# Peptides against a protein of PDB entry 3B8E, part 63

Target 1, 230 residues: chain A of PDB entry 3B8E
Amino acid sequence: PFLIFIIANIPLPLGTVTILCIDLGTDMVPAISLAYEQAESDIMKRQPRNPKTDKLVNEQLISMAYGQIGMIQALGGFFTYFVILAENGFLPIHLLGLRVNWDDRWINDVEDSYGQQWTYEQRKIVEFTCHTPFFVTIVVVQWADLVICKTRRNSVFQQGMKNKILIFGLFEETALAAFLSYCPGMGVALRMYPLKPTWWFCAFPYSLLIFVYDEVRKLIIRRRPGGWVE

## One batch from the design tools (peptide; made by RFdiffusion4, then SolubleMPNN)

Design b2_p13_8_s4 (from b2_p13_8, 11 letters changed)
Fold by OpenDDE base, seed 1:
Structure b2_p13_8_s4 (fold): chain B 230 residues (1-230), chain A 13 residues (1-13)
Amino acid sequence: as target 1 above (230 residues)
Amino acid sequence: DLEERAKELLEKI
């Protein structure tokens, strides 16, 4: 997100505090939950035949999977961001290079894509309106990621939801997202304005896309063991 | 409520 913010010079889609809440709040509990996940029955039965090559293959797999999931997660967040800004009159093309004028407190006549003038205050309100749904989008996409990451080769349907820690992590992330989105004063404290409940569903297509992508990936791995998708 | 909070936020920026 931050790289696109710099490269495209768009208004900041996600605040620093929100980023910290993601990194510390939403990523840690899942990571712990995965560490306590019962090893997939097929992974534990395979003694590493060659610890160097098998480790490298697993590291490449994990790196590719997390890289791809991370890209989809970022796309989901940016999609939500662009939708909100477009609903407020700022089309994605118009946002390119707008950051300098957007962040200038002395410019109170920044035009949107429809020629409406926005004060600095109004612009910051709409910017902070993007922070909450961006965060929620990340959390909802992370649900799919966590559910997927519990298995390397097996489908989620084969292993089921047996890890109570994972379920607790999903609940904690959701509760945190709800707290940050709806608790009075969070807009002032964290620059996270209240989210309309409908925006929770904006992330679902991306969560589904990640889920489908990983199930397809796992299906390919199962059908072609030792293929390039491993 | 959102506008007042927005104003308070803007005053803190």
Scores: peptide ipSAE 0.020, ipTM 0.621, DockQ to the pose 0.027
Fold by OpenDDE base, seed 4:
Structure b2_p13_8_s4 (fold): chain B 230 residues (1-230), chain A 13 residues (1-13)
Amino acid sequence: as target 1 above (230 residues)
Amino acid sequence: DLEERAKELLEKI
């Protein structure tokens, strides 16, 4: 999110504190699940015929898969961001390069895609309206990722540990989302405008996309065991 | 409630 904010010079889609809450709160559970999956995969891997190459290949494949899922999560957040801004008169093309004028307190006549002028205060209200739904979109997409981790063909013991980690992760992410969305002091402190219930549903297509992506990946792995898609 | 919260957010900008 922050890299696209710099490269495209768009209004800030997500606050720095909320990014930290995602990185430290929601991303820890996937990281822990990966660490446990690696530890259990190392226990259940029949001695790798070549420990160095098989470990490196598995680490690269895991990193690539999670990198791809992370990109889909970011795309989901950006989709929600662009929908909110479009509903408020700012089309995605118009947002390109707008950051400098958007963040300037002295410019009170920034035009939207329809020629409506926006004061600095109005722009910041719309920006802060994007932060909460962007965060919630990431959390809802991460729920799908956690559920996908449960459905991987791992042994009954791996499924058991993944189930505990999954339940804990879903609880942690839901508790964090509820805390950030409904705590009155946090809404003001985090520059998050109140969430409309409709924005929770904007994440569902991307959660479905991740689910379909993983099912297709599993189908490819099942048809081509030992392929680069593992 | 939303307007008051918006005002509070604006005061912190």
Scores: peptide ipSAE 0.017, ipTM 0.579, DockQ to the pose 0.029
Fold by OpenDDE base, seed 5:
Structure b2_p13_8_s4 (fold): chain B 230 residues (1-230), chain A 13 residues (1-13)
Amino acid sequence: as target 1 above (230 residues)
Amino acid sequence: DLEERAKELLEKI
C-alpha cells in the first residue's frame, strides 16, 4: 500500500495508525490461534522429505504462496479504496499524481472527474472515509487467510473447522474491526470514520478468490506430490 | 466539526 502511494502519488489509501491496528490488533491473535491448530490427518502417512534439497525448495514455495496471498489482500484494499473515491467523483485515472495538490491545505479547488471542486476539509473527510473500508477489507480477506492456513495439503472441507481458538480469533478481529469502524470518537482519534455495512461486502470477492486459489493449489499438491507447487 | 461533516458526507454516499 505505502509503495503504491509513493510511486503513483495517489491520496493515502491507508493511514499509519490503521496499519498499526492491523499489525498489532488483527494479526496477532490469529497468529497465536494457528499455533494451536490440529495436525493434518495425513501427516503420519507422508514420506520423509530429503533434508538437503526439499527443505529449501519448500520454504521458498511457501514464501511465494504467502507473498501472492498478501498481494491479493492489497489488491482487495485498493479496489475498495478506488470504488469509494469513484463514488465520490474521483475516478482512478484522476488520482494519479493528485497527492501533492490533495495534501495542500491552501488548495481548496481540487477538481474531481466531473469538474466539482473540493475543499481541503472535504478531501480529507473522503480520504479518512477510505481508511476504514480498506481496513475492513483486509480483515474480511484475513478470514480466508486464517481458514486456509489451517492446512498445507488437505482441503478445509476435509480438515474441518474444529479449532475453537481459531474461531475466537476470527471473532476478535471482526469485533475489533467493528469497534474501530463504529465507536464514537474513532474519526477524531484514529481518522477512521464510520462505514455503511454494505461496504463490508466489497471484500467478499477477494476472500473467495484467495479461498479458491488455495483450494486449487492444495488440489494440485494432492494430485502431484513433490511438484513445484508444494 | 469534521466528524459531523463526515457523517453528512457519508449519508450522501
Scores: peptide ipSAE 0.020, ipTM 0.598, DockQ to the pose 0.064; fails the geometry check
Fold by OpenDDE base, seed 3:
Parts: sequence; structure tokens; C-alpha cells
Structure b2_p13_8_s4 (fold): chain B 230 residues (1-230), chain A 13 residues (1-13)
Amino acid sequence: as target 1 above (230 residues)
Amino acid sequence: DLEERAKELLEKI
């Protein structure tokens, strides 16, 4: 988010403090929960790894998979950001290069894509309105990411949801998202204005996409063991 | 004041 803010010169999509809340609050508990996941039912059917060759290949494949999931997650957040700004008159193309004028408190006549003038205060309200749904979108996408990380090869339907600590992690990150979104004073403290409940659903297509992508990947691995997808 | 205005805006979104 912050890199795109700098490169594209768009209004800030997510506050720095909120990013820290993601990194420390929403990612750590789920990650710890994965340490308690039950071994896959087929783990004993796997050949022993060659310690010289298979480690490097596996690390690259894991890195690529997480990189792809991370890109889908970022796309989900930015989609929500662009939708909110578009609904307020700022089309994505118009946001490119707008940051300089957007952040200038002395410019009170910044035009949107439809020629409507926006005061500095109005612009900042819209900007901070984007922070919360961006964050919530990340959390909702992380649900799918956490669930798919339960297994390497087996479908989630085969492994099931037996890890109570993982389930707790999902509730914890959701509760944190709700707290940051709706607790009084969070708008002032974190620049996260309250979220209309309907915006929680904007992330669901991306969560579903990640889930389907990983299930298809796992299906390919199961059908073609030793293929390029492993 | 900004938070209240943000709530009002969100009700319009």
C-alpha cells in the first residue's frame, strides 16, 4: 500500500499505524495457530526429501505461492479503496498524480472526475473512510489464506477444521478488525473511520478466489505428483 | 467533528 502511494502518487490507502496492527495483530496469532495444525493424513506416504535438492525447490515454490496470494490480497484491498473513491467521484485514473493537490490543505477546490470541487476536509474524510475497509478487506482475505495454509496437499475438506487454535485465530483477527473499525475514538487515533457493514462483503470474492486457487493447486498436486506445481 | 462527518458520509455511501 505505502509503496503504491509513493509510486503512483495516489491518496494514502492505509495508515501506517493500521499496517502495524496488521503485521503484529492479525498475522501473528494465525501464524502461531498453524504450528498446532494436525499432520496431513498422507504425510507418511511422501518420500523422504533429499536435503540437498528438495529444500531449495520447495522454498521457491512456497515463496511463489505466498507471493501470488499476497498479490491477490493486495488487489483486494486496492479494489475496495478504488470502489470507495469512485463512489465518491474519484475514478482510479483521476487519482494518479493527485496526491500533491490532495494533501495540500490550502487547495480547497480539488476537482473529482465529474468536476465537483472538494475541500481539504472533505478529501481527508474520504481518505480516512478508505482506511478501515482496506484493513477489513485484508482481514477477510486472510481468512482464506489461513484456511488454505492448513494443508500442503490435502484439500481443506479432507483435512477438516479440527484445529481449535486456528479457529480461535480467525475469531481473534475478526474481533480485532471489528474493534478497530467500530470502537469509538479509532477514527481519531488510527484515522480509521467507522465502516458500513456492507463493505465487509467487498472482500469475499477475493477470499473465494484464493480458496478456489489453492484448492485447484492442491488438486493438481494430488493428480500429478512430482509435477512443476509441487 | 470529523468522525461525525465521516459517519454521515458513510451513511450516504
Scores: peptide ipSAE 0.018, ipTM 0.568, DockQ to the pose 0.065

## One batch from the design tools (peptide; made by RFdiffusion4, then SolubleMPNN)

Design b2_p14_1_s1 (from b2_p14_1, 13 letters changed)
Fold by OpenDDE base, seed 2:
Structure b2_p14_1_s1 (fold): chain B 230 residues (1-230), chain A 14 residues (1-14)
Amino acid sequence: as target 1 above (230 residues)
Amino acid sequence: ILKLVKELLEKALA
């Protein structure tokens, strides 16, 4: 998010505080929960991995999988961001290069895509209105990410949802997201304004996409052992 | 959301 903010010079899509809440709040318990995931049922049926060759392939695949999943997560957040700004009159193309004028408190006549002038205060309200839904979008996408991380090869349907700590982590991150989104004073304290409940659903297509992507990936691995996708 | 995306795409192509 921050890289695109710099490159495209768009209004800040996700605040620093919200990023910290993701990194330290929502991701920590889920990540720890993965350490308690049950071994895949087929792990003992696999031949011993060659420590020299199979590590490199796994590192590349892990890097590609995490890289691709991270890109899909970012796309989900940006989708929500662009939808909110578009609903407020700022089309995606109009946001390019707008940051300089957007962040200038002395410019009170920044025009939207429809010629409506926006004061600095109004613009900041819209910007901070984006932060919470972006954060929630990441949390909802993380549900799928965490679930797919349960296994390397087996389908989630084969592995099941037996890890109670992981389930607890999903509830914890969701509860934290709800708390940060709806608790009074969060707008002042964290610049996280309350979001409409409908914004929770903006991420669902992306969560589904991640889930389908990984299940297809795992299916390919199961059908073609030793392939470049492994 | 899909309706909004469609409307935005239509506006962008318009």
Scores: peptide ipSAE 0.000, ipTM 0.265, DockQ to the pose 0.015
Fold by OpenDDE base, seed 4:
Structure b2_p14_1_s1 (fold): chain B 230 residues (1-230), chain A 14 residues (1-14)
Amino acid sequence: as target 1 above (230 residues)
Amino acid sequence: ILKLVKELLEKALA
């Protein structure tokens, strides 16, 4: 998100506070819960990794986590961001290069895609209105990400949802997201304005996409062991 | 993240 903010010079899609809430709030308990996941049913049937050649964190894992799943998560967040701004009169093309004028408090006549002028205060309300739904979008996509991370090879349907700590983590991150989104004073304290309940559903297609993508990937790995898809 | 937390804490205490 921040790289696109710099490269495209768009209004800030996700605030620093919201990033911290993701990294320290919503991600911690789910990530820890994976340490308590039951071993895959076939793990003991696999050859042991070579500790000299096979790193625990390899280029394939980095590519999967950050290059594939992380990009889909970012796309989900940006989709929500662009939808909200479009509903407020700012089409995606119009946002390109707008950051400089958007962040200038002395410019009170920034035009939207329809020629409506926006004051600095109005622009910041819209920006902070984007931060909360972007955050919630990431949380909803993280549901799928956490669930798919349960296994490397087995389907989630084969592995099941037996990890009670993981289930607790899903409820915890959702409860935290709801708290940060709807608790009175969060708009002032965290610059996270309350979101319409409908915004929770905006991420569902992306969450489903991640889930389906990973299940298909795992299916291919099971059918063609030793492929580049691993 | 730790740097960002530090900066936010400094801003909140400022």
Scores: peptide ipSAE 0.005, ipTM 0.338, DockQ to the pose 0.030
Fold by OpenDDE base, seed 3:
Structure b2_p14_1_s1 (fold): chain B 230 residues (1-230), chain A 14 residues (1-14)
Amino acid sequence: as target 1 above (230 residues)
Amino acid sequence: ILKLVKELLEKALA
């Protein structure tokens, strides 16, 4: 989000404090919960890792986590961001290069895509209105990410949802997201204005996409062992 | 894309 803010010169999609809440608040418990996941039924059929040559975190894992899933997460967040700004009169094309004028306190006549003028205060309200939905979108997409990370090869339907700590993690991150989105004073403290309940659903297609994508990937791995998808 | 992202991250951290 911050890189695109700099490169595209768009209004800030997600606040720094909100990013910290994701990194420290919503991601930690789910990540720890994966340590308690039951071994896959076929794990003993795999050769043991060579501790001298094989890293726990390999290039393939990094590529999958940051390259594929992380890209879909970012797309989900930005989709929500662009939808909110478009509903407020700012089309995606108009946002490109707008940051300089957007962040200038002395410019009170920034025009939207329809010629409506926006004061600095009005623009900042819209910007901060984007932060909460972006955050919630990431949390909803993380549900799918956490669930798909339960297994490397087996389907989630084969593995099941027996890890109570993982289930707790899903509830914890959701409860934290709801708290940060709706608790009085969060708008002032975190620059996260209250979220309309409808915005929770904007991430659902992306969450489903991640889930389906990974299940298809795992299905291909099971049908073609040793393929390029491994 | 991954190489580009890696290069951008390396530049940002550098």
Scores: peptide ipSAE 0.000, ipTM 0.310, DockQ to the pose 0.019
Fold by OpenDDE base, seed 1:
Structure b2_p14_1_s1 (fold): chain B 230 residues (1-230), chain A 14 residues (1-14)
Amino acid sequence: as target 1 above (230 residues)
Amino acid sequence: ILKLVKELLEKALA
């Protein structure tokens, strides 16, 4: 998100407080829950890791986590961001280079794609209106990310959803997202303005895409052990 | 995270 913000000079899609809420609020409990996941059914059939050759975190895992899944998460967030701004009159092309004027408190006549003028306060309201659904989008895609992280090789359908702590983590992060989105005063305190309930569904295609992508990846790994996809 | 770091740096340098 930040790289696109710098390169494209677009209005801030995700605020600092929102990022902290993701990193410290929504991600911690789900991540801890993975420590309580049941072992994969085939784990004892695998050869022991060679500590000299086999890294715990290999290039393939980094590529998957940061390269592939991270890109899908970012795309989901930006999709929600662009849709909200487009609904408010700011088409994606018009946002390019707009940040300088957007963030200028003295410019109160920034035009949208339709020639409507926006005051600084109005622009900040719509910006902060984007922060909340971006955050919610990340939470929704994290559902899929957490679920796919239950196993490295086996399908989630083979592993099942028996980890009660993981299930609790999914509810906790969702409840926190709802609280931060709808609690009175969050717009002032956290710059998180309320979102329409329909925005929760904007991330679902991306969450499904992550899930399907990983299930296909795992299927390929099971069919072709030692392949480049592992 | 990079955005957070930049915002913190910008606030620290402002």
Scores: peptide ipSAE 0.000, ipTM 0.291, DockQ to the pose 0.022; fails the geometry check

Design b2_p14_1_s2 (from b2_p14_1, 13 letters changed)
Fold by OpenDDE base, seed 5:
Parts: C-alpha cells; structure tokens; sequence
Structure b2_p14_1_s2 (fold): chain B 230 residues (1-230), chain A 14 residues (1-14)
C-alpha cells in the first residue's frame, strides 16, 4: 500500500497502526494453527522428491503462488478504499496527486469530484473511515488464504475442516477485527473509525476468487503431476 | 523477473 501511496500520491489507504494490527494481531494465531494441520491423505502415494532439483523449483513456485495471493489481497483492500471514497464524492481519477492538499491542515477547501469542499477534519474522518474497511477486507480475504494453505495438492473438500485450532484462529481474527472496528476509543487510539456492516461483504468476491484460483491450481497439479504449476 | 516484479508489487501494495 505504501508504494502506491508514494507513487500515485493518493490519500493514505491503510494506516501503519492498522498494518501492525494485521501482522501482529490477526495473522499470528492462524499461522500457529497451520502447525497442527493433518497431513494430506495422499502423502504416501507421492514419489519421493529429489532433494537437489525438485525442492528448489517447488519452493519458487510456492513463493510465486503466495505472492499472487498477496497481490489479490491488496487489490481487494484497494477496491474497498476506492468504493468508499467514491461514495463520499472522490472518484479514483481525482485522488491521483491529491495527497499533498489532502494532508495539508491549512487547506480547508479541497474539492471532490462534484465540486463539494472538504475541510481538513472532514477529509481525515473519511480517510480513517477507509482504514477500518481496508483492514476488515484483508481479514475476510485471509479466511480464504488460511483455508487454502491447509493443503498443497488436495482440495479443501477432500481434506475437510477438521483442525479445531484453525477454526478457533478464524474466530479469533474475526473477533479481533470486530473489536478494533467497533470498540469505543479506537478512532482516537488507532485512527480506526467504525464501519457499516455492509463493508464486510465488499471483500467476499475477492475471497471467493482466491479460493477458486487455488482450487483450480490444485486441480491442475493433480491432473498433471510434475508440471510447471506445482 | 516475474518474482521480482511480484515482490515489488507486493511491497507497493503493502
């Protein structure tokens, strides 16, 4: 998010404190839960990998796949950000280069795409109103990411949801997201203003996209063992 | 190049 913020000079889409809440709060318990995941049912049917050749290639392919998922997560967050700003009168094209005037507390007449003037305080309320839905979007997309990480080759439908610790992790990250979003004082302490419940659903298409993408990838791997997708 | 671009995009989108 920060490079786009710098390159495009848009209003800050996600606060640093919010990022820390993701990295240190919502992601830790889910990551630990994966250590308790059961082995894939077909592990004994796979040929042993050649440690000199197959390991490096597979690690590169896995890192590439997770990188692609990370990009889809970021796109989901930015989509939510642009939708909220557009609903408040700031179209995406108008946000380009706006950061300098947006962050200037002495400018109280920044115009939106419809000619409405916004004070510094009004602009910051809208900005911080975007941070919380961006955060929640990441959490909702992480549901899909965590579920797909349960297996490398088998479908989630074949593996099932037997890991109770993973289910607890999903609940914990969601509860933490709700707490940070709606607890009184979070707007002052974390610059996270409360969001309308409808914003929770903005990420669902992206969560579904990640899930479908990974299931298709795994299906290809199952049909073509040793292919470039593995 | 793709891994590098991906890393840069992740860092950019992060």
Amino acid sequence: as target 1 above (230 residues)
Amino acid sequence: ILPLVQKLLEEALA
Scores: peptide ipSAE 0.000, ipTM 0.322, DockQ to the pose 0.022; fails the geometry check
Fold by OpenDDE base, seed 1:
Structure b2_p14_1_s2 (fold): chain B 230 residues (1-230), chain A 14 residues (1-14)
Amino acid sequence: as target 1 above (230 residues)
Amino acid sequence: ILPLVQKLLEEALA
């Protein structure tokens, strides 16, 4: 997300506070919950790993997590961002290079794609209106990411949802997202303005995409052990 | 780390 902000010189899609809430608020409890996940049905049938040759985190897992899944997460967040700005009159092409004027408090006549002038305060309200749904989009996508991380190769349907701590983590991050999105004063305190409840559903296609993608990946691994996807 | 890097980059671009 931040790379596109720099390269495209667009208004800030995700604020520092929202990033901190993701890294410290929403991700920690779910990550800890994975330590309490039950072993996969076949894990004890495998030979002990060779610490000299077998890495806990292989290049394929890194490529998947930081490359493919990370790209889908970023696309989901930016999709939400661009839709909100477009609904407020700022088309994606118009946002390119706009950051300099957008962030200048002395420019109060920044034009949108339709020639409407926006004051600095109005622009910042729209920017902060993007931060909340971007954050919520990440949380919803993280549901899928957390669920798919329950297993290395087995389907979630085979492993099931037996980890109560993981379930608690999903509720905790969702409750935190709802609190930050709807609690009075969050716009002033955290620069997170309330979002329309329908925006929670904007991330669902991306969450589903991640889930389906990983289930297909795992299916391929099960059918073709030692393949390039493993 | 990302927020810190972001803040530093924002300050560097500012």
Scores: peptide ipSAE 0.007, ipTM 0.377, DockQ to the pose 0.021
Fold by OpenDDE base, seed 3:
Structure b2_p14_1_s2 (fold): chain B 230 residues (1-230), chain A 14 residues (1-14)
Amino acid sequence: as target 1 above (230 residues)
Amino acid sequence: ILPLVQKLLEEALA
């Protein structure tokens, strides 16, 4: 998100504190929970790993985690960001290059896409209004990510939701997101203004997309073992 | 090409 902020010169989509809350708060417990996931039912039918040639975490797993899934997460967050700004009069095209004027405290007449002038204070309110929904969008997408990471080959429906620690992780993420979004003083302390409940649903299509994508991928792997998708 | 595009997108979105 910071790279897009710099390259596109758009208003800051996600605050530094929110990023820290994602990295340290929402991601840690889920990641630990995966260590307690039960082995896939077919794991013993696979060839043993060669410790000299095969890594436990291979490039393919990294590519899946940070590549495809990470891009969908980022797209989900930015979608929410652009929707909020568009609802406030700033169309996505108008945001390109706007950062310089947006962050200038002395410019109090920045025009939106419809010619409405915005003071510095008003602009910062709408910017900070984007931070919380962006964060929540990431959390909602992470629900799907965590669930799909339970298995490499088997469907989640075959593996089931037996890992109580993983379930706890999902609740912890959600509780933290709710706390940061709605606890009094978080707007001042974290620059995360309160989230309208409707924004929680903005990420649901992306979570569903990730889930469906991974289930289809796993289905292909099961039907065509040793394919390029594996 | 796809891996390169993916890498560039990852870097841009990071």
Scores: peptide ipSAE 0.000, ipTM 0.296, DockQ to the pose 0.019
Fold by OpenDDE base, seed 2:
Structure b2_p14_1_s2 (fold): chain B 230 residues (1-230), chain A 14 residues (1-14)
Amino acid sequence: as target 1 above (230 residues)
Amino acid sequence: ILPLVQKLLEEALA
């Protein structure tokens, strides 16, 4: 998200503090929880893999899958960002190149897509209004990521939700998101303004997309073992 | 082409 901020010269979609909260806060417990996920029912029934060839294939496919999922996550965050800005009069196309004027405190007449002038203070309010929803969007999308990461080959419906540590991780992540979003003073301390409850739902389509994507991927792997998708 | 596009998108979205 920060690279798009630089390349497109758009207003900052995700603050530094929110990034740190994602990287150090929300991702830590979930990542640990995945280490304790129950083995797939079919793992012990598989023939020994060739450690050289299968490792490389697996690393490439894992990298591709996580890369694709990461892109979907980022798209989810940006979707939320663009929706918020559009609701405040800034259409996506208008945001291109706007950063320089946006961040200039001496410019108090930045026009939106409808010709309304925005003061520096007003612009910063809307910018910081994006930070919390972006963060929450990532958390909601991460729910799907954690669920799909439970298994490599089996469907979530086949493996089930037996890992209590993973469940705890999901609750912890959600609780942290709620705390950062609604605790008094977070707007001042972290530049994370309170989130309207409706914004939690903005990420749901992307969570569903990730879930469907991974289930389809796993279905293909089950039907074509040893294929290029594995 | 798809892997390259994917990589570029990953870098851009990061």
Scores: peptide ipSAE 0.000, ipTM 0.283, DockQ to the pose 0.019

